# Ledger of designs, part 326: peptides against a protein of PDB entry 7PB4

Target 1, 105 residues: chain A of PDB entry 7PB4
Amino acid sequence: KMLNIKEYKEKLLSTLGEFLEDHFPLPDRSVKKKKKNIQESSVNLITLHEMLEILINRLFDVPHDPYVKISDSFWPPYVELLLRNGIALRHPEDPTRIRLEAFHQ
Target 2, 218 residues: chain B of PDB entry 7PB4
Amino acid sequence: DALQMAVGYFEKGPIKASQNKDKTLEKHLKTVENVAWKNGLASEEIDILLNIALSGKFGNAVNTRILKCMIPATVISEDSVVKAVSWLCVGKCSGSTKVLFYRWLVAMFDFIDRKEQINLLYGFFFASLQDDALCPYVCHLLYLLTKKENVKPFRVRKLLDLQAKMGMQPHLQALLSLYKFFAPALISVSLPVRKKIYFKNSENLWKTALLAVKQRNR

## One batch from the design tools (peptide; made by RFdiffusion4, then SolubleMPNN)

Design b2_p27_6_s3 (from b2_p27_6, 14 letters changed)
Fold by OpenDDE base, seed 3:
Structure b2_p27_6_s3 (fold): chain B 105 residues (1-105), chain C 218 residues (1-218), chain A 27 residues (1-27)
Amino acid sequence: as target 1 above (105 residues)
Amino acid sequence: as target 2 above (218 residues)
Amino acid sequence: MVTYSEEDELTLRLMVEELVILEAELR
């Protein structure tokens, strides 16, 4: 039973990865280069897949404080996407923190 | 079904011939209350009863009691909320009912099936910040709804103006902190470093009911 | 503003829900 669940999870993760690359790609870095002067902080944005992985891991690794601090690596449209779809929730006392919805509970 | 009869009574109104109108009303109201608190209400029942509570069809006392028992079994339809907000625009409900509605909306926010249309009502909710009685609850609602796209210079100005008028209220500071998070360049004012965001009546009238709903839907 | 299709957003939600459920079963 557990092996089957693990295999299914891995398959789903792979499918999700492909799906996210196709439908939820990061913006091309190329467009921001032309406006020279604003020191756009060279913050490397993480993929939506990486963001979800962080959120899922935090949910289960620290169930009493399942919130992740939003960093500059979190692309704002992804944060908004997760929040509006009920995939993530904002911390009631700290707007810089979000958690994954506990769909298993 | 007793609940169906009760909902039907509120929807269709009292049958003229009943000599005991008040007793009948109370009976049906108690039926709705009992089912709502025990099991929650279906989305369709909430749709009907929520609209009734805000339409002004019944007195304020009845509307208040109906609104207090708008506890979902599973989900609340976004359409029901949009319709409810439309009644707020018409102004047939009391100020106390409006306050209760915003409290309810905050409390039940996670149980609303969709947020797309509610997010379109952002401007309406934001305008309601000018109502001193609503302001704490509207700030909480906006804290839940606010996206980066909603953070506009004119809204920042309005929030700062409200702070100038009302003082540095915790609920306004909470919303401003969120605005600053999304658009730090728009908020030049140093906000007090608050480690905790406080919203009035965070101890929800529905806390026990919501816990029960979550337990049933697990 | 980045716009996504409603279908894609729903699919995303469903996949994440399933992943959370599966993770819970594995722990």
Scores: peptide ipSAE 0.671, ipTM 0.445, DockQ to the pose 0.324
Fold by OpenDDE base, seed 1:
Structure b2_p27_6_s3 (fold): chain B 105 residues (1-105), chain C 218 residues (1-218), chain A 27 residues (1-27)
Amino acid sequence: as target 1 above (105 residues)
Amino acid sequence: as target 2 above (218 residues)
Amino acid sequence: MVTYSEEDELTLRLMVEELVILEAELR
């Protein structure tokens, strides 16, 4: 039973990865280098997969404070996507923190 | 036999070289349909064909026909259902196929050998309540699956929110009533005591077939 | 504003929900 669940989880993770790459890709960095001096803070955006992994891990590793701080690496459209779909929740007192919905509770 | 050849065709896919691909497809599909409606399919055949129907390997019309003939001879393997649900997540099946699958799942629920793994998918099914097309059938499925352990405060909130959005739907009311039965403290709202739980008698496309299955297994 | 299909968004939710449940069972 446990083995089957683990295998299924692994399959689901793989499927999720593929799904996210296909349907929720990061924007191509090809936005035109208009030269204005804005410090290219080369903020490395993380994938939605990585974001979800962080959120899931935090939910289970720190159940008493399952919130993750939104970093500059979090692509804003992903954050909004998770929030509007009820996948994530904002911290009631700190809008810069989000948690994964505890679907298991 | 003809059925094995048909199943094998769907499993392996159309061999490129056949000039009459459509004719061959139709032949094998009819074979599966005929056997399924007359005798039912073995669990192994359902395992193969159900996965094919949901994998997006064939067009929607073919997938629909395959899914409609997923009639068991005896039992359906829980593993087949779990695999099928995994295909729903891949998004290669049409909305109509998803609806049909949930209808099928409800119709065939008693013929599934085990429910333990399916019950682990409770949250997945519950999340599908937000799809207006699926909602009636998902409510019915959840009504069949729901255990006390599944009745959580967040799900209660979601159901109430859904009721606020969609109105007092009979299928939603049925599910809420069950939730109240398991966890009365979580549902303060007075639910009308409906004497009869009416899930859409979606004319069980399989009603006649299921009666036949039950008769054969007596 | 990046627009996603409703189907894709639903699928995402379903997959994540299932994953969380599975994770809980394994932990």
Scores: peptide ipSAE 0.665, ipTM 0.519, DockQ to the pose 0.426
Fold by OpenDDE base, seed 5:
Structure b2_p27_6_s3 (fold): chain B 105 residues (1-105), chain C 218 residues (1-218), chain A 27 residues (1-27)
Amino acid sequence: as target 1 above (105 residues)
Amino acid sequence: as target 2 above (218 residues)
Amino acid sequence: MVTYSEEDELTLRLMVEELVILEAELR
């Protein structure tokens, strides 16, 4: 049973990776080059896949405080996407923190 | 064999050079349809064609026609169904194709050789209840798949919330009744005792074909 | 404003929900 679940999880992760690349890509960095004054906040945006991985891991590794602080590496449209779809929840007292929905509970 | 050539065409895709691409496509599609409805398809043919229908390789009209003729001669491989579900996750097929797939899956459920891997997809199917177009057919599928181990508190809450939103739908009531049977402590709400479980007759599209399959396998 | 299809957003939710459930079963 556990082996089958692991195999299925791996397959699903692979499918998710492909899906995210196709349908939820990061904005092309090329557009920001022209306007001089935007402080090149050299903040490397993380992929939606990486964001989800962080959120899933936090949910299970720290179940008593499953919230992740929103960093500058979190692309705002991804945060909004997760919140509006009920995939993530904002902390009631700290709007800078989000958690993954506990779908297993 | 005409069928092998047709399946091979769909698998390899249209060869660039043919001026009459549409005529060739239609010829091969008709070949598959004719064989499927008369004799059924082998498990290997279903494996190939089912994946093609859900991959988005062809247009929606073609995919719909392929999916409608996924009629087994004997059995459908569980692996084919698992692969098909993976394509649903990629989202390259239309909403109408997804609905048709779930209808097909319910109609062909007894012809699937194994259910072990399909049972692992329970959570994915359950999550698909949120799609209003899929909900009736997903409820029917879940009714067929649900085991005691699948009945969890969070799923009960979701079903009750869905019922509150959509009203007392017969398909939701059927699934809730099954949940109550497996885990009566999780469902305190009195459910109306229905003498008959009513799902939308998803089998209507394949009724004649399924009768023929059952007759051949006797 | 980046716009996504409703179908893609639903698919994302479904996949994440399943991953969470699978992770819970493995842990």
Scores: peptide ipSAE 0.665, ipTM 0.510, DockQ to the pose 0.448
Fold by OpenDDE base, seed 4:
Structure b2_p27_6_s3 (fold): chain B 105 residues (1-105), chain C 218 residues (1-218), chain A 27 residues (1-27)
Amino acid sequence: as target 1 above (105 residues)
Amino acid sequence: as target 2 above (218 residues)
Amino acid sequence: MVTYSEEDELTLRLMVEELVILEAELR
């Protein structure tokens, strides 16, 4: 049973990865060029997959404080995407922190 | 079952001929309350009862009691919330009912299945900030709903105007801080660096019930 | 504004939800 769950999880993760790459890709670096005044904050944006991984890990590793600080590496549209879909929740007292929804609870 | 009969009563309305209308009403209301607090209500039941509570079909006292027992067993349909908000637009409910609704909406926010349509109502909620009684709860709701796309110059101005009128309210500061987070260029005013955002505990009315819901859904 | 399809967003939610549930079962 546990093995099957692990295998299924791995399969799901793989599927999710592919799905995210296809449907939720980061904007191409080239599109950032035209809007001049956005400071070239050379901040490498993380993928939605990486973001979710961070959030999931935090949820389970630190269940008493499952919140992750929104960094500049968090692409704002992804944050909004997660929030509007109820995948993530904003910290009630700190708008710079989000957590994954505890779907298992 | 008793709940179905109760819901049906509220849906169909009181039968004219009943001599004991109040007793019947109370019986059905208690049935709904008991089930809601014990087990929660199905999404369909919430859909029906929430609309009834906001339609003005019954008196304020009844509406208040209905709203207080809008506790989901699992989820609340976004459509139910949208319909409920539509009733707020009609203005047939009391101010206290509106306040309670917003408190409920904040408290139950996580139990609403989807937020897309609710987010489309952002402008409506934002307009409700002008109501002093609603403002704290609306700020909290907006804090939950606000996306970068919602942060517009005119809304910033309105919030700042409200702050000028009402003072530096914690709930308003919370919303402004979020706005500043999304659009720092739009908020030239130095907002106090508040490490903590404080909203009125809207959840207090349902805290125990919500805990129970979460426990049952585990 | 990046627009995603409703279907994709729903799919994302469902997948993440399932992943969280699975993770909980494994933990």
Scores: peptide ipSAE 0.672, ipTM 0.445, DockQ to the pose 0.324; fails the geometry check

Design b2_p27_6_s4 (from b2_p27_6, 16 letters changed)
Fold by OpenDDE base, seed 4:
Order: sequence, then structure tokens, then C-alpha cells
Structure b2_p27_6_s4 (fold): chain B 105 residues (1-105), chain C 218 residues (1-218), chain A 27 residues (1-27)
Amino acid sequence: as target 1 above (105 residues)
Amino acid sequence: as target 2 above (218 residues)
Amino acid sequence: MVTYSEEDQQTLRLLVQELVELEAQLQ
């Protein structure tokens, strides 16, 4: 039973990865240098997959404080996407922290 | 069912023939209160009672007691909240009832089934920031609702003007910090990094009830 | 402004929900 769940989880992770790459890609850095001083914050944006992994891991590793601090690597549209769809929740006292929704509780 | 009779009493109003209208009202109100605090109310019961509490059909004391017992068994319908907000526009409820409603809305926010229509009311809630009595609770609500699309230059200006008038209030700082997160280019002001945003504990009125709801839905 | 389809957003929610449920079973 446990082995089958692990195998199914790995298959689901693979499917999710492909789905996220196809439907929720990071903005291509190739969008032309129109001169507005958008500070090229040299910050490497993480994928939505990596963001979800961080949130899921935190939910299970630290269930009493399941909140993750929003870093500059978090693409703001992804944060908004997760909050809008009820996948993540903002910390009631700290706007810089979000948690995954506890779908299993 | 005693609850159905109580809800029906509030919906239809007092049957003319009852000599002791106040005793009957109190009986039905206690029935609703008892069920709400023990088991929560169904979404349909909340729909009916929430509208009654904001319609001005009863006195402020009764409306206040009804609002205090708007505790869900499972979920609150978004439609019920939208209807309730429509009553706020009509202005038949007291200022204290409006404050209590916003406190309730913040406390029950996670139990509302969907947020799409509530998000469309963002402009209405934002306009209510001008009311000094509502401002702390509206800031908390907006903190929960705000999306990047809501962060507009005119709203930033309004928040900064409000801060200039009211001072650096913790609830206003919380909302401004969120606005800065979504649109850093619109907010040049250095916000003091306060580690803890203290919204007035709107949940305090329902803390025990909310714990019970969460325990029943586990 | 990046716009996502409602269908993709719903699919995302379902996939994440299922993943969390599976992870919970493995704890």
C-alpha cells in the first residue's frame, strides 16, 4: 500500500511539473530592454514547482508554523495565483509570510 | 424543529396574535444562539438571519445578537455576504452594526465558500476606510482581499493621505506593506518593518466558536 | 499582467490538493 502511494505521488509530481511548465511558465527574460528602469533585480526567480515544493515541505516539516517567508525569488504573479485560488494563505500578522492551505486537515 | 421555528419567526416577523412579543422574540433568539454556538448554523440559516440583521427589520440590540451568532456549521455562502453588503449601502443599520459586520466578515473570512464576488466589492470596502470607526477592520479585510490588480495609484494616494491624517496606525501600515509588496514602484515611503502586524483581534468575539467549527470540520 | 485561464487555475488547485493528500498519507 505505502509503495503504491509513493509511486503514485512520483507520477503526480511528474505530471504537475509538466503541467506547470506548459501553463505557468516563468516570464521569458528575453522581453526587450525597453528603457524603463525596472531595476534588473539579478534575483533568480524560482519556478512555480519549486515554490509549491517549499510550501508543501514547510506544511509537513513545521506544522505548528507552516509559513514561508516570501523572498525576492518568489515571482509576484505566482504568489497572487496561489492566494487567489485558495492554495495559499497569507499570515494574519505578517504580509511577507504565506502558508499552503491544509487540504488534509 | 425549534431552530426552523425560530428562523421562520425572524423571516416572517412576529405573528400578530402573540401578546408577549418580547418573550417570544427572546425565546427564538436564545434558540438561534444556542444552536449556533453548539453546532453552528447551516448556510441557508445564515443567509436568512444575516439579511434580517442588516435590513433594519428589528432593533439594534436584536440585530447585534443575531450577528454575534452568525457562526457556520461548515460554510457561509458568498451570496449571503454580497446581500449583506448591499444592506450596508441602504444605510438602515447602525454604525455599531456596521462595525460588528466587518469584524464578523474578517473572523469568518475563511469559512466563506468563494471570494470572486466579494473581490468585486473591493472598491466599496476601500471607500469605507474614510470612516474612522470602520477603518481598522476594513484595513484587515482589505489585507485579506487585496490582489495586485487592486493596487492602483489613486488607492495608494488615498492610503498615504489617510496615514497623514490618522498617523502611522498598525492596521494601515499592514495594508500599505501589502500594497508595497504588489507594487513597490508606487510606494516610495520607507515603511517601518514592524515584525508583528497587530490587527485588533476581530476574532476574539468568536474565538471559542471558531475553534469548535474547525474541530467539527476536521 | 499575466492572465491564466480559469480551467488551468482549477486544475492547479486540484493537483496541489491531491499532492497534499498523498503526502499526508505518507506521514
Scores: peptide ipSAE 0.620, ipTM 0.451, DockQ to the pose 0.308
Fold by OpenDDE base, seed 3:
Structure b2_p27_6_s4 (fold): chain B 105 residues (1-105), chain C 218 residues (1-218), chain A 27 residues (1-27)
Amino acid sequence: as target 1 above (105 residues)
Amino acid sequence: as target 2 above (218 residues)
Amino acid sequence: MVTYSEEDQQTLRLLVQELVELEAQLQ
């Protein structure tokens, strides 16, 4: 049973990855807005897949504090997407922290 | 019972020590087939076996036989269908298995307990229209699932492009007619008024079994 | 502002929910 669930999980993760690449891609960095002076803080944005992986792992690795700090690598539209759809919850006292919804509870 | 032993065999896989792996497999497969066609399978049994059939755990011949006997006693769990669709996306199943699954899904559609989650998979089904082998059955499924909220300009464009590529197929016309019903402003093309919507008879494989299920559940 | 389809958002929710449920079973 457990092996089958693991295999299914891996497959679902692969499916999710493909789905996210197709439907929730990161914005192409190619829009060179010519405005000179703003220090291009070369913040490497993570994929939505990576973000979800972090959130899922935190939920199960640290169930007593399942919150992840929003970093500059978190693309704001992804954060809003997860919050708006009830996939993630914002910490009530710290708006810089989000957790995955505990759908299994 | 014999069915539980058979389902357990497929779930756990062959125990290493049996010299006659093929005979044991065939025995359990026949047990599942016999029960499924006589009485139907419980929702839990369908959940397990459907997952196995699409997981690629067994060969295509075995998977095909399992999928052909996914006949409910009463209902099919929506969760089982969702899991099955997730397996289709992973691409480990053969093209023939995918076709058979969509045929099964259309044939068994009325026996699925809920459709809320299946409706959320509309986009995945719609993406499968690009597969020429799946297209007739996916159109039928989409015809059953399509709501007004699913009718988007980009989907209309995709359907029209597909029609341009494949010609005026009856299944595409049926789906486009439904799209036009929900969103007439998106479809300027005059669709021929077909008196009857004809889909490929996906139910033929299970027609007798479906009649028996409907009779038992009356 | 990147606008995602409602359907894709719902599908995303479903997939994530299923992953969480699977992970819970592995625990």
Scores: peptide ipSAE 0.611, ipTM 0.515, DockQ to the pose 0.283
Fold by OpenDDE base, seed 1:
Structure b2_p27_6_s4 (fold): chain B 105 residues (1-105), chain C 218 residues (1-218), chain A 27 residues (1-27)
Amino acid sequence: as target 1 above (105 residues)
Amino acid sequence: as target 2 above (218 residues)
Amino acid sequence: MVTYSEEDQQTLRLLVQELVELEAQLQ
């Protein structure tokens, strides 16, 4: 039973990865270097897959404080996407923290 | 064999050089349709063709025709169904194809060899209840899949919310009645005692073929 | 402004929900 669940989880993760790549890709870094002086904080944006993985892991690893701090690596449209669809929730007192919705509770 | 050539055509895709691509496609599609309705398809043939129908490799019309002829000779592999569901998640198929797939899945449910992995997809199917076009067929599928362990408080809430939104639909009522059977403490609402569970007859598309399959497997 | 289809957003929610449910079973 446990093995079958793990195998299915891996299949689902693979499917999710493909789905996210096709439908929710990161913006191409090809934004033309217009020279305005805004500090090139070369923040490496993480994929939506990686973001979801972090959120899922936190939900189960620390169920009493399942919130993740929004970093500069979190692409703002992904954060908004998750919040708008009720996949994630903002912390009631700290807008810089989000949690995954506990769909299983 | 004509069927093997047809399956191989769909698997490999159209060879660039054929001037009559559409005629060749139609020929192979008719071959698959004819065999499927007369004799049924082997599990391996269903595995290949079902994946093709849901992968988005061909147009919606072709995919619909392929899916309509996914009639087993004996059994359908659970793995084929799991792969098919994975393609649904990728979103390369039309809404009409999704509806047809769920209708097919309900109609062919008894011919699927195993249910262990399909039962693990319970949450995915349950989440598809939010799609108004899928909801009647998903309710029927969930009615077939639901075990006591699947009846959770959050799912009860979601079903009641759906009932509040959509009204007292017969298919939703059937599923709620099953939930109440497994977990009476979670459903305080009095459900009208309907003597007969009613689902939309998904089998209507395959009724004659399913009778033939059942006769061959006796 | 990145616009996503409603269908894709719904599918995303469904997939994440299923993953959470699977993870809960592994716990």
Scores: peptide ipSAE 0.620, ipTM 0.466, DockQ to the pose 0.423
Fold by OpenDDE base, seed 5:
Structure b2_p27_6_s4 (fold): chain B 105 residues (1-105), chain C 218 residues (1-218), chain A 27 residues (1-27)
Amino acid sequence: as target 1 above (105 residues)
Amino acid sequence: as target 2 above (218 residues)
Amino acid sequence: MVTYSEEDQQTLRLLVQELVELEAQLQ
């Protein structure tokens, strides 16, 4: 049973990764050229996959404080996407912190 | 079903012929209250009753009681909320009903199935900040709804003007802090680093009911 | 402004929900 769940989880993670690459890609660096006023924040943006991994891990590793601090590596449209769809919740007292929704609870 | 009869009574309105209109009304209202607090209401029942509560079809006391028992069994339809907001625009509901609605909307926010249409109403909610009675609850709602796209220079100016008028209110400070997070270039003013954002606990009216809803949906 | 389809957003939610449920079973 546990082995089958692990195998299924791995398959699901792979499927999610492919899905995110196809439907939720990071903006290409090439689009940065025309609008001068986007401060080239030299900050490497993380993928939505990486963001979700961080949020899921935090939910299970620290269930009493499952909030992650939003860094400059978090692409704002992804944060908004997760919040809008009820996948993530903003901390009630700190707008710089978000948690994954506890779908299992 | 007793609940279906009660909802149908509110939807169709009082049948003219009953001498005991008030007793019938109270019976149906108690039926709705009892079911809502024990089991929650279906999305369809909330759609009907929420619309009635804000339409001005009944008196303020009845509307207040209906609105207080708008507790979902599972979800609230976004369409129900949009319809409810449309009634706020018509202005037939009392000020107390408007306050209660915004408190309800904040308390039930997580149970609303979708937010796309509600997000389009951002401008309407933002305009309601000018009402001193609504302002604390509208700030909380806007704190939940605000996206980067909503943070505009004219809204920043309005919030700062409101702060100048009302003082450094915790709910306004919370919203301004969120605006600064999304658009730091628009807010040059140093905001005090509050470790805690304090909204009036709008959920207090429904706290026990919300816990029960979460337990049923587990 | 990046616009995502409603279908993709729903799919994302479902996939994440399922992943969280699986992770909970492994805890």
Scores: peptide ipSAE 0.621, ipTM 0.416, DockQ to the pose 0.315; fails the geometry check

